# Ledger of designs, part 147: peptides against a protein of PDB entry 6B4E

Target 1, 295 residues: chain A of PDB entry 6B4E
Amino acid sequence: TNFDKISKMFWHYKDKIAQIKQDIVLPIKKADVNVRNLLSRHKRKINPKFGQLTNSNQQLFKIQNELTQLINDTKGDSLAYHWILNFIAKAVVHQAETEVRVKPESALPLGKLTLYLLVQFPELQELFMARLVKKCPFVIGFTCEIDTEKGRQNMGWKRNNENKWEDNTSYDERMGGILSLFAIITRLQLPQEFITTTSHPFPIALSWHILARICNTPLNLITNTHFVILGSWWDAAAVQFLQAYGNQASKLLILIGEELTSRMAEKKYVGAARLRILLEAWQNNNMESFPEMSP

## One batch from the design tools (peptide; made by RFdiffusion4, then SolubleMPNN)

Design b2_p24_1_s4 (from b2_p24_1, 7 letters changed)
Fold by OpenDDE base, seed 3:
Structure b2_p24_1_s4 (fold): chain B 295 residues (1-295), chain A 24 residues (1-24)
Amino acid sequence: as target 1 above (295 residues)
Amino acid sequence: MSQEELEKLRKEVRENADELVASL
C-alpha cells in the first residue's frame, strides 16, 4: 500500500471540493434570475425523491425517470447542469448520513439510483467522489490521526454551533451509513442498458482497496470507527466480494475479521466485537446479505 | 488460523495489495 498515493488522492478531492465551490456554487449565486429560479424549482422537486425510495424496483425506476428528466432540463446551461449534479451528489451523501445510518438496507435502493445517475450523467462521478471523500475518507482507505483539530476535520468529524465535536456514536453511524452506500455501489452490476457500452465507474476493486488499505494502516491510527465501517461494508458487500475474488477475498475477510480485531482486542471496541460476530457467522456458513428489492 | 498464519497472510497482503487488484 502506497500511503503517499492515497494522501495525494485525498488532497486531490479536497481541492476538487474547493474548485466546485469557486466554479459552480458561487457563480450560480450571481447567475441570471431565470437560471436561479429554475434551479430553485428543480432543487425542491429533486430533494424529496431520495426519501421516496422503497424496496421496490418499480418505485426505483419511476424515481430514476423523474430525476433524469429534471437533470436533462438543465443541460442547456452548463453551469446549471453542473450545479444540479453537485446538489444531487450532496443530497445522496446526506441521505446516507441520515436514512442509511439507521436503516442500512436502504443503501440498496439508494445505491441503485446513484449508480444509474453516475452512468447516465458521467459528470456526476467526480462531484460525487469528491463529496464522499470529504465526508468519509474511508471510502478511499485514507486515515490520519484525530488527535488534532485538522486531523478530525480531515476525517470528516463535524462540530456543532457551540464548536463541540460530535459524539463518537454519531460519527461512527454517519461513517457507517456513507460507507454502506459506497460499498453497495461497488458491488452492484450496471443496469442492463449500460452493461455493453459503459464500464462500471466504481467497481468492486474499490472495495478491495478499502479493505487492503485499512489492513495496512498503522495500528496506532485504527479506531472503533474503522471496525464500524468494516462491519457496514461487510453487511453491504461481503457476499458479492467473495463471489468476485474467491480465495483472495476470503484472505482479506479473515485479516479484517480475525487478525485486525485480535491486534486491537485491548481496546475493547464495540465495532470490533460486531465484526467478529460477522466473521463467526460466515465461518458457520451463515453470511447474510441485504434482501433483494421487490419487482 | 494460527497467529503465525495470520502474520504470514498480513505480510502477503501488505506486499501484494496493489498488485493483487491489478491481477484480478
Scores: peptide ipSAE 0.212, ipTM 0.814, DockQ to the pose 0.102
Fold by OpenDDE base, seed 5:
Order: structure tokens, then sequence, then C-alpha cells
Structure b2_p24_1_s4 (fold): chain B 295 residues (1-295), chain A 24 residues (1-24)
């Protein structure tokens, strides 16, 4: 694992967030009133769509079509187009932090929608990844120390209005929700209409990177959160990961489920205990996946 | 993924797996 490369990637996306604010968000505030009004109306129509997702493919297709139309309506103005995509990127991640956090299986319809949009609107890819890395650096296997304020901020910890850090449980759950979404995206097949014409923007190899990079992370940097997000990843993608990489996937699952948990046993992390249960279920041929969506 | 992309990924995974196992 090349940690220098990972750090460079992390900081690239941190810089991208600053750029987005400067080049997209702030300029729109000074844009023509008609453009601002258009975007305000579109924002109000788009925002509820993510919460309207269900375990129904019919509902998914409806929302895909509605969002596609709304986004296409902005293409005549490049700044407006990029602004609406950035809004969508933020909204999707927010949905992961709130809904997927408490209902992990909701990552499936959200992931399908997101993957569709990422392929249909390629400019969304960098905007989305930048938002993911800012909120949950685990998506690229980045870890730093959290003993400093800067370290916690880099790892996506939030402070409230009283400058108090969020509690560990809240942080763990948010990270788990975001990672569940990302894991789902990596293991989904492209929609049938894109399979022959487009490469997958965030392929299953990115799941491999997450696992491998965490396994190679210095043990003094490993926290309960690492095990929580590995468990979230497992529920979301382990079955499909095994299908993709076979014996090599099995090796990584054993490494995270058995070896890494054993090395950290003295810490008695609750997340590690759950991951061991998932490993044991797999060893007993009882690995579960999220239920498929209804027609 | 195309079959070619899958084979490329599998090769990459194998190479990375060896590194991972050696570093643990």
Amino acid sequence: as target 1 above (295 residues)
Amino acid sequence: MSQEELEKLRKEVRENADELVASL
C-alpha cells in the first residue's frame, strides 16, 4: 500500500471542495436573478426525491427520469449545470448520513440512483467523490491520527454550535452509512443501457482498495470506526466481492474478519466483535446480502 | 465490466494481495 499516494489523493479532493465553493457555489450567488430562481425551484423539486426512494424499481425509474429532466433543464448554462450537480452530490451524501445510517438496506436504491446519475452526467463523478472523501475519508482508505483537532477534522468529525465534538456512536454510524452507499455503488452492475458503452465510474476494485488499505494501516491508527465501516461494507458488498475476485476476495475477508480483529482484540471494540460474527456466518455458509429490489 | 477489464482487475488484485499478505 502506497500511503503517500493515498494522502495526495485525499488532499486533492480537499482542495477540490475549496475550488467548488470558489468556482461554483459563490459565483451563483452573484448570477442573474433568473438563473438563481431557476436553481431555487430545481433545488426544491430535487431535494425530496432522495427520500422518496423505496425498495421498488418502478419508483427508482420514475425518480431517475424526473431527475434527468431537471438536470437537463440546466445544461444551457454551464455554471447552473455544475451547481445542480454539486447540490445532488451533497444531497446524496446527506441521505447516506441520515437514512442509510439507520437503515443500511436503503443504500441499494440510493446507490442505483446515484450510479445512474454518475454515468448519465459524468461531471458529477469528481463532485461526488470530493464530497465523499471530505465526509468519509475511509472511502479511499485514508486514515490519520485523531488526537488533534486537525486530525479529527480531516477524518470527517463534526463539531456542534458549542464547538463540541460529536459522540463516537454518531460518528461511527455516519461513517457506516456513507461507506455502505459507496460499497453498494462499487458492486452494482451498470444499467443495461450503459454496459456496452461506458466503463463503471467506481468499480469493485475500489472496494478492494478500501479493505487492503485498512489492513495495511498502522495498528495505532485503527479505531472502532474502522471495524464499524468494515462491517457496513460487508453487509453491502461481501457477496458480490466474493463473486468478483473469488479466492483473492476470500483472503481479504479472512484478513479483516479474523486477522485484523485478532490483532486488535485487546481493545475490545464492539465493531470488531460484529465483524467476527459476520466472518463466522460466512464460514457457516450463511452470508447474507441486502434483498433485491421489487419490480 | 468487460471480460478484459475483469482480467485486468484480477491481475491487479493478485499483485496487491501478495503485497498485503507480506506486509501484515
Scores: peptide ipSAE 0.040, ipTM 0.683, DockQ to the pose 0.087
Fold by OpenDDE base, seed 4:
Structure b2_p24_1_s4 (fold): chain B 295 residues (1-295), chain A 24 residues (1-24)
Amino acid sequence: as target 1 above (295 residues)
Amino acid sequence: MSQEELEKLRKEVRENADELVASL
């Protein structure tokens, strides 16, 4: 694992967020009133769509079509188009932080929708990844110290209006929610209409990177959150990961589930205990995946 | 697994990580 490369990637996306603010978000505030009104209307129509997802593929397809139309309506203005995509990127991540956080299986319909949009609108890819990395650096296997304010900020910790850090449980759950979504995206197949024409924008290899990078992370930087997100990843993608990489996948699962948990046993992390339970379930041939969506 | 086996496994995964990703 090249940590310098990971760090460079992390900062690249941090810079991208700053760029998005300067080049997309701020300029639109000065745009023509008609453009601003259009985007306001579209925002109001788009935002509830993510909450309308169910375990139904029919409902998913309906929402995909509705969002596609709404996004296409903005293509005549490049700034408006990029603004709406950035809004979507933010909204998807927000949905992961709120809904997936409490209902991990909701990552499946959300992930399917997101993957569709990422393929249909390629410009969304960098916007989305930048947002993911900002909110949850674990998606690229980045870890830094959290003993400093800057370190906590880099790792996506939030402060409230009183400048108080969020509680550990809230942070862990948010990170788990975001990572669940990302894990799902990495393990999903492209929609049938795109399989022959497009490469997967965030393939299962990115899950490999997450696991491998965490396994190689200095132990002094490993926290309960690492185990929480690994557990979230496991629920979301472990079955498909094993299918993709076979014995090599098995080795990584053993490393995170047995080796890493054992090395950190003295910390008595709750997340580690859960991950160990997941490992044991797998060893007993009881590994589960999220239920498939209904037709 | 023994600690030695786990260390061996860790080494193997680290050494093969980039190659495996490149092969998919």
Scores: peptide ipSAE 0.216, ipTM 0.816, DockQ to the pose 0.094
Fold by OpenDDE base, seed 1:
Structure b2_p24_1_s4 (fold): chain B 295 residues (1-295), chain A 24 residues (1-24)
Amino acid sequence: as target 1 above (295 residues)
Amino acid sequence: MSQEELEKLRKEVRENADELVASL
């Protein structure tokens, strides 16, 4: 693991967020009133769609079609198109922070929708990845110290209006929700209409990178959050990860579940205890995955 | 697994983490 490369990638996406603000978000405020009105209407129509997802593929396909039409309506203006995609990227991540946080299995329909949109609208890929890295650097296996305000900010910690940091539980749960979504996306197959024509934009190899990079992270930087997000990843993708990489996957699961938890045992992290339970369940042939969606 | 086996496995992953993905 080359941590310098990971750091460069992290800062690339941080810069991308700044660029998006400068080149997309701010300019639209000065755009023609008709364009601003169009985007306001579309925003209002798009935003509820993510909360309308269920465990139904039929409902998923309906929402996919509705969103596709709404996005296509903006293609006549490049700035409007990029603005609506950036809005979607933010909305998807927000859904992970709120709904997936409390109902991890909701990552499956959200992930399927997101993957469809990422393939259908390739310009969404960089916008979405930048938002993911900003909110949850764990998606690329980035870790820094959180003993400073800047370090906490870089790791996606939020402050309220009184400049008070969020509590540890809230942070852990938000990171878990975002990571669950990303993990699901990495393990999903492309929709049938794209499988022969397009490569997967965020393949299962990215899950490999997450696990390997965390395993190689200096132990003094490992926190309870690392174990929480590993547990979230496990629930979301461990079964499919084992299917993809076989014995090599098993090695990584043993390293995170047994070796890393053992090295950090003195800290008595609750997330680590949960991850050990997941390891033991797997060893007893009781590894579970999220239920498949209904027709 | 023994502690020795875990350390061996950890060493393997540290050495091959990114390259192993390319070989799979």
Scores: peptide ipSAE 0.185, ipTM 0.800, DockQ to the pose 0.104

Design b2_p24_2_s2 (from b2_p24_2, 11 letters changed)
Fold by OpenDDE base, seed 1:
Formats: C-alpha cells, structure tokens, sequence
Structure b2_p24_2_s2 (fold): chain B 295 residues (1-295), chain A 24 residues (1-24)
C-alpha cells in the first residue's frame, strides 16, 4: 500500500470540494434570478425523493425517471446543471448519514438510485466522490491521526455551534452509514440499459482497496471506527465480494476479521468484537446479505 | 473480460501475500 498516493488522492478531493464551492456554489448566488428560482424549485422537488425510496424496484424506477427529468431540465445551463448535480451528491451522502446509519439495509435502494444517476450523468461522479471523501475518508482507505483538531476535521469529525466535537458513537454510526452506501455501490451491477455500453464507475475493486489499505494502516492509527466501518462494509458487500474474488476475497476477509482484530485485542474495541462475530457467522456458513428489493 | 479478471486476481493474490506477511 502506497500511503503517499492515498494521501495525494485525499487532498485531491479536498481541493475538489474547494473548487466546487468557488466554481459552482458561489457563482450561482450571483446568477440571474430566473435561474436561481428554477434551481430553488428543482431543489425542493429533488430533496424529498431520496426519502421516498423503499425496498421496491417499482418505486425506485419511478424516482429514477422523475430525477432524470428534473436534472435534464437544467442541461441548457452548464452552471445550473453542475449545481443540481452537486446538490444531489450532497443529498445522497446526507441520506447515508441520517437514514442508512440507523437502517443499513436502506443503503440498497439508495445505492441503486445513486449508481443509476452516476451512469446517467457522468459529471456527478467526481462531485459525488469528492463529497464522499470529505465526509468519510475511509471510502479510499485514508487514515490520519485524530489527536489534533485538523486531524479530526480531515477524518470527517463534526463540531457543533459550541465548538464541541460529536460523540464517538455518532461519528462511528455516521461513518458506517456512508461506508455502507459506498460498499453497496461497488457491489451492484449496472442497470440493464447500461451494462453493455458503460463501465462501472466505482467497481468492486474499490472495496478491495478499502480493506487492504485498512489492513496496512499503522496500528497506532487504528481506532474503533475502523472496525465499525469494516463491519458496515461486511454487512453491505461481503457476500458479493466473495462471489467476485473467491479465494482472494476469503483471504482478505480472514485478514480483517481474524488477524487485524487479534492485533488490536488489547484495545477491546466494540467494533472489533462485532467484526469477530461476523467472521464466526461466516465460518459457520451463516453469512447474510441485505434482502433483495421487491419488484 | 475474463483475461482482465484473471490479471486482477493475480495482482490481488500477490498483494494479499504481502499483507499476510505484514500482519503475521
């Protein structure tokens, strides 16, 4: 694992966030009033769509079509188009932070919707990835120290208006929710209409990178959060990961479930204990996946 | 596609071997 490359990737996306603010968000505030009004109306229509997702493919397809039309309405103005896509990127990640964190299986319909949008609107890919890395650097296997304010900020920790950090449980759950979404996206097949013409924007190999990079992370930087997000990933993608990579996948799952947890046993991390339980379930041929969506 | 997958798996195996050595 080349940590210098990972660090460069991390800062690339941090820079992208700054660029988005300067080139997309701020300019729209100065745009024509008609454009701003259009975007405000579209924002109001788009935002509730993510909460309308259920474990129904029929409902998913309906929402996909509705969002497609709303996004297409903005294509006549490049700035408006990119603003809407950036809004969607933020909204999807926010949904992961709020809903997926408490109901991990909701990552499946959200992930399917997101993957569809990423393929249908390729410009969303960089916007979405930048937002993911900002909120949850674990999606690229990045880790830094959190004993400084800057370190915590880099790892996606939030402070309230009183400058108080969020509690550990809240952070862990939020990271788990975001990672669940990303894990789902990496293990989903492209929609049938795209499978022959388009490559997967975030393929299953990215899940492998997450696991491998965490395994190679210096032990002094490993926290309970690492095990929590590994557990979230496991629930979201372990079955499909094994199907994709077979014996190699098995080895990596053993590395994170057995070896990494054993090395950190003295810390008595709750997340590590859960990961051990997941490993044991797998060893007993009881690995579970999220239920498939209804027609 | 099959050849690409095979190549990926070979790379994965090599990387996993390194990981095993580092974690053992």
Amino acid sequence: as target 1 above (295 residues)
Amino acid sequence: KEEELKKLLEELEKELEKLEEELS
Scores: peptide ipSAE 0.038, ipTM 0.652, DockQ to the pose 0.177
Fold by OpenDDE base, seed 5:
Structure b2_p24_2_s2 (fold): chain B 295 residues (1-295), chain A 24 residues (1-24)
Amino acid sequence: as target 1 above (295 residues)
Amino acid sequence: KEEELKKLLEELEKELEKLEEELS
């Protein structure tokens, strides 16, 4: 694992966030009133759509079509188009932080919707990845120390209005929610209409990178959060990961489930205990995946 | 990307081999 490369990638996306603010968000505030009104209306229509997802494919397709139309309405103005995509990127990640956090299986419909949009609107890909890395650096396997203010900020920790850090449980759950979404996206097949014409923007190989990079992370940087997000990943993608890479996947699952947890046993992390339970379930041929969506 | 994965696999395989040797 080349950690210098990972660090460069992390900072690339941090710079991208700054660029988005300067080139997209701020200019729209000074844009024509008609453009601002259009975007305000679209924002109000788009925002509730993510919460309207269910375990129904029919509902998913309805929302996909509605969002597609709303986004297409902005294509006449490049700045408006990029602004609405950036808004969508933020909204999707926010949904992961809130809904997926408490209901991990909701990552499946959200992931399907997101993957569809990423393929339909390629400009969303960089915007979405930048937002993911900012909120949850674990998606690219980045880890730094959290004993400094800068370190905590880099790892996506939030402060309240009183400058108090969020509690560990809240942070763990948010990271788990975001990682669940990303894991789902990596293991989903492209929709049938795109499978022959487009490459997967975030393929299953990115899941491999997450696991491998965490396994190679210095032990002094490993926290309970690492095990929590690994457990979230496991629930979201382990079955499909095994299908994709076979014996090599099995080895990597053993590395995270057995070796990494054993090395950190002295810490008695709750997340590590859960990961061991998942490993044991797999060893007993009881590995589970999220239920398939209804027609 | 594929080359990077191959390198990662090789590294993990070596680590696994060491672990297996230690546990034997």
Scores: peptide ipSAE 0.043, ipTM 0.655, DockQ to the pose 0.048
Fold by OpenDDE base, seed 3:
Structure b2_p24_2_s2 (fold): chain B 295 residues (1-295), chain A 24 residues (1-24)
Amino acid sequence: as target 1 above (295 residues)
Amino acid sequence: KEEELKKLLEELEKELEKLEEELS
């Protein structure tokens, strides 16, 4: 694992966030009132759509179409178009932090919707990835120390209005939610209409990178959160990961489930215990995946 | 697609080997 490369990627996306603010968000505030009004209306229409997702493919397709129309309405103005995509990127990640956090299986419809949008609107890809890395650096396998304020900020920790860090459980759950979404995206097949014309923007190989990079992370930097997000990833993508990479996937799952947990046993991390349970379930031929969506 | 997968797996094997060495 090239940690320098990962670090460069991390900071690239952090810089991208700053760029987005400078080049997209701030300019819109100074844009024509008609453009601002349009975007405000669209924002209000778009935002509830993510919460309207269910385990129904019919509902998914409906929302896909509605969002597609709303986004297309902005294409006449490049700045407006990029602004709405950035809004969507933020909204999707927010949905992962809130809904997927409490209902992991909701990552599936959200992931399908997101993947569709990422392919339909390629400009969303960088915006989305930047937001993901900012909120959950684990998506690229980045880890830094959290003994400093800057380190915690880099790892996506939030402070409240009283400048108090969020509790560990809240952080773990948020990271798990975001990682679940990303994991789902990596293991989903492209929509049928895109399979022959487009490459997967975030393929299953990125799941490999997450696992491998975490395994290669210095043990002194490994926290309960690492195991929590690995468990979230496992629920979201382990079955499909095994299907994709076979024996090599199996080895990597054993590495995270057995070896990594064993090395950190003295810490008695709850997340590690859960990951052990998942490993044992797999070993007993009881590996579970999220239920498939209804027609 | 098959060739791409094969190449990827080879790379993954190398990566896994490095990982195993680091964890050993």
Scores: peptide ipSAE 0.034, ipTM 0.657, DockQ to the pose 0.137; fails the geometry check
Fold by OpenDDE base, seed 4:
Structure b2_p24_2_s2 (fold): chain B 295 residues (1-295), chain A 24 residues (1-24)
Amino acid sequence: as target 1 above (295 residues)
Amino acid sequence: KEEELKKLLEELEKELEKLEEELS
């Protein structure tokens, strides 16, 4: 694991966020009133769609079509198009922070929708990844110290209006929710209509990177959050990960579930305890996956 | 696709070996 490369990637996306603000978000505020009105209307129509997802493929397809149409309506203006995609990127991540956080299995329909949009609208990919990395650097296996304010900010910690950091549980759950979504995306197959025409934008190999990079992270930087997000990843993608990489996947799962947890046993992290339970369940041939969506 | 997968797995194996050594 080349941590310098990971760091460069992290800062690349941080810079991208700044660029998005400068080149997309701020300029649209000065755009023609008709464009702003259009985007406001579309925003209002788009935002509820993510909450309308269910465990139904039919409902998913309906929402996919509706969003596709709404996004296509903006293609006549490049700035408007990129603005709406950036809005979608933010909305998806927000949904992960709120809904997936409390209901991890909801990551599946959300992930399917997101993957579809990422393929249908390639310009969404960089916008989405930038937002993910900003909110949850774990998606690229980035970790830094959180002993400083800047370090906490880099790792996605939030402060309230009173300049108080969010509680550890809230942070852990948010990170878990976001990571669950990303994990799901990495393990999903492309929709049938895209399989022969495009490659997967965020393939299962990215899950490998997450796990491997965490395993290679200096132990003094490993926190409860690392184990929480590993557990979230496990629920979301472990079955498919094993299917993809076989014996190598198995070894890596043992590394995170047994070796990494053992190395950190003195900390008595709750997340680590849960991860051990997941490992034991797997060893007992009881590895669970999210339920498949209905037709 | 199969060749690509094979190459990926070989790379992953090498990476895994390094991880195992570091955690041993």
Scores: peptide ipSAE 0.037, ipTM 0.653, DockQ to the pose 0.135

Design b2_p24_2_s3 (from b2_p24_2, 10 letters changed)
Fold by OpenDDE base, seed 4:
Structure b2_p24_2_s3 (fold): chain B 295 residues (1-295), chain A 24 residues (1-24)
Amino acid sequence: as target 1 above (295 residues)
Amino acid sequence: SEEELEKLLKELEEQLEELEKQLS
């Protein structure tokens, strides 16, 4: 694992967030009133769509079509188009932080929707990835120390209005929710209409990178959160990961489930305990995946 | 393509071997 490369990638996306603010978010505030009104209307229509997702493919397709139309309505103005995509990127991640964290299986419909949008609107890819890395650096296997304020900020920790850090449970759950979404995206197949025309924007190989990079992370930087997000990833993608990489996947799952947890046993991390349970379930041929969506 | 997949898997295998050495 080349950690220098990972760091460069991390800071690339941090810079991208700053760029988005300067080039997209701030300029639109000074844009023509008609453009602002259009975007306000679209924002109001788009925002509830993510919460309207169910385990129904029919409902998914409906929402996909509605969002596609709403986004297409903005293409006449490049700034408006990029603004709405950035809004969507933020909204999707927010949905992961709020809904997926408490209902992990909701990552599946959200992931399907997101993947569709990422392919349909390629400009969303960089915006979405930047937001993901900002909120959950684990998606690229980045880890830094959290003993400093800057370190915590880099790892996506939030402060409240009283300048108090969020509690560990809240952070763990948010990271787990975001990682679940990303994991789902990596293991999903492209929609049938795109499978022969485009490559997957965030393929299953990115899941490999997450696992491998975490395993190669210095042990002094490994926290309960690492195990929590590994557990979240496991629930979201372990079955498909095994299907993709076979024996090599199996070895890596054993490494995270057995070896990494054993190395950190003295810490008695709750997340590690859960990961061991997941490993044991797999060993007993009881590995579970999220239920498939209904027609 | 199959060739691309084989190349990827080889790279992944190498990465896994390195990881195993680090964790052992």
Scores: peptide ipSAE 0.028, ipTM 0.668, DockQ to the pose 0.135
Fold by OpenDDE base, seed 1:
Structure b2_p24_2_s3 (fold): chain B 295 residues (1-295), chain A 24 residues (1-24)
Amino acid sequence: as target 1 above (295 residues)
Amino acid sequence: SEEELEKLLKELEEQLEELEKQLS
């Protein structure tokens, strides 16, 4: 693992967030009143759609079509188009932070919707990845120290209005929710209409990178959160990961489930204990996946 | 050991690259 490369990637996306603010978010505030009104109306229509997702493919397709139309309505103005896509990127990640964190299986419909939008609107890809890395740098296997305020900020920790850091449990759950979404996206097949014409924007190989990079992370930087997000990833993608890479996937799952947890045993991390349970379930041929969506 | 783990991961990455070539 080349950690310099990972760091470079991390800061690339941090810079992208700053660029988005300067080139998309701030300029639209000074745009024509008609454009601002249009975007306000579209925002109000788009935002509820993510909460309308169910474990139904029929409902998913309905929402896909509705969002596609709403996004297409903005294409006449490049700035408006990019603003809407950035809003969607933020909204999807927010949904992962709030709903997926408490109901991990909800990542499946959200992931399917997101993957569809990423392919249908390629400009969303960079916006979405930047937001993911900002909120949950684990998605690219980035880890830094959290003993400083800057370190915590880089790792996606939030402060409240009283300048108090969020609780460890809250942070763990948010990171788990975001990573669940990303893991789902990486293991999903492209929608049928795109499978022969488009390459997957975030393929299963990115899951490989997450696991490998975490395994190579210096042990002094490994926290309970690392094990929590590995467990979240496991629930979301382990079955499909094994299907994709076979014996090599098995070796990597053993590395995270047995070797990494053993090396950190003295810390008695709750997340590590859960990961060992997942490993044992797999060894007993009881590896579970999220249920498929209904028609 | 950490060195053994790094070696194993390197081998896995190489094997993954080969697998990707076969699947393309």
Scores: peptide ipSAE 0.021, ipTM 0.624, DockQ to the pose 0.326
Fold by OpenDDE base, seed 2:
Structure b2_p24_2_s3 (fold): chain B 295 residues (1-295), chain A 24 residues (1-24)
Amino acid sequence: as target 1 above (295 residues)
Amino acid sequence: SEEELEKLLKELEEQLEELEKQLS
């Protein structure tokens, strides 16, 4: 694992967020009133769509079509188009922080929708990844110390209006929700309409990177959150990961489930205990995945 | 050991790259 490369990637996306603000968000405030009105209307129509997802593919396809039309309506103005995509990126991540956080299986329909949009609108990819990394650096396997305010901020910790850090449980759940979404995206197959013409924007190999980079992270930087997000990843993608990489996947799952948890046993992390349970379930041929969506 | 784990992961990464080539 090249940690320098990971750090560079992390800061690249942090810079991208700043760039988005300067080049997309702020300029639109000075845009033509008709453009601003259009975007306001579209924002109001788009925002509720993510909450309308169910475990139904029919509902998914409906929402995909509706969003596609709404996004296409903005393509005539590059700034408007990028603004809408950035809004969608933020909305998707927010949905992961709220709904997926409490209902991990909801990551599946959200992930399918997101993957569709990422392929249909390639410009969304950088916007989405930047938002993911800002909110949950674990998606690229980045970890830094959290003993400083800056370190906590870099790792996506939030402060409330009273300048108090969020509690550990809240942070863990948010990170788990975001990572669940990302994990789902990495393990999903491209929709049939794209499979022959497009490469997967966030393939299963990115899941490999997450696991490997966490395993290579200095032990003094490993926290309960690392195990929580590994557990979230496991629920979301372990079955498909094994299908993709076979014996090599098995080795890596054993590394995170057995070796990493063992090395950190003295900390008695709750997340690590859960990961051990997941490992044991797998060893007993009882690995579970999220239920497939209905027609 | 941490060193042993790193070595193992490096080997796995190399194997992954080979697998990716086969799947492409």
Scores: peptide ipSAE 0.022, ipTM 0.627, DockQ to the pose 0.336
Fold by OpenDDE base, seed 5:
Structure b2_p24_2_s3 (fold): chain B 295 residues (1-295), chain A 24 residues (1-24)
Amino acid sequence: as target 1 above (295 residues)
Amino acid sequence: SEEELEKLLKELEEQLEELEKQLS
């Protein structure tokens, strides 16, 4: 694993966030009042849609169509279009931090919606990835020290209004929620209408990168969070990952479930214990996946 | 394509080998 390359990628997306603020968010605040009013109305219509998702494909398709129309209404103004896409990127990640965090299986409908939007509106891809990396660097396998303020910030730790860091459990759960969403996206098949004309924007190979990069991370940088997000990934994508890469996938699952957990046994991480349970369940032919969505 | 898949698998195998060395 080339960690210098990963670091460059991380900072690329950090810079992209700054660029988005400078070139999209701030200019809209100074835009024509009609444009601002349009975007405000669209924002209010779009934001509730993510919370309206259920385990129903029918409901998913309804929301997809509604969002498609709302986004298309902004295409006449490039800046407005990019602003709406950036808003959607932020909203999707926020939904992962809140809803998926407490109900991991909700990542499936959210992931399907997100993948559809990423293909339908390609400009969303860089905006979404930048937001993901900012909030959860684990999505590209980036890890740094968290014993410094800057290190914690880089790894997506939040501070409250009193400048106090969030507790470890809250951080772990948020990271797990975001990674669950990303994992789902990587293992989903493209919608039938796109499968022959478009390549997958975030294919299952990115799941391989996450696992491999985490396993190759210096052990002194490995925390409970790493095991938590690996467990979240496992629930979200392990079945499909095995289907995609067969024996090689099996080897990698053993490496994270057995070897990595064994190397860190002295730490007695709760996340590591859960990952071992998942490994054992798989070995006993009891690997579970999220339930399929209803028609 | 088959060629693209073979290239990907080779890359994945190399990554797996590196991982195994780090964890062994």
Scores: peptide ipSAE 0.029, ipTM 0.664, DockQ to the pose 0.177

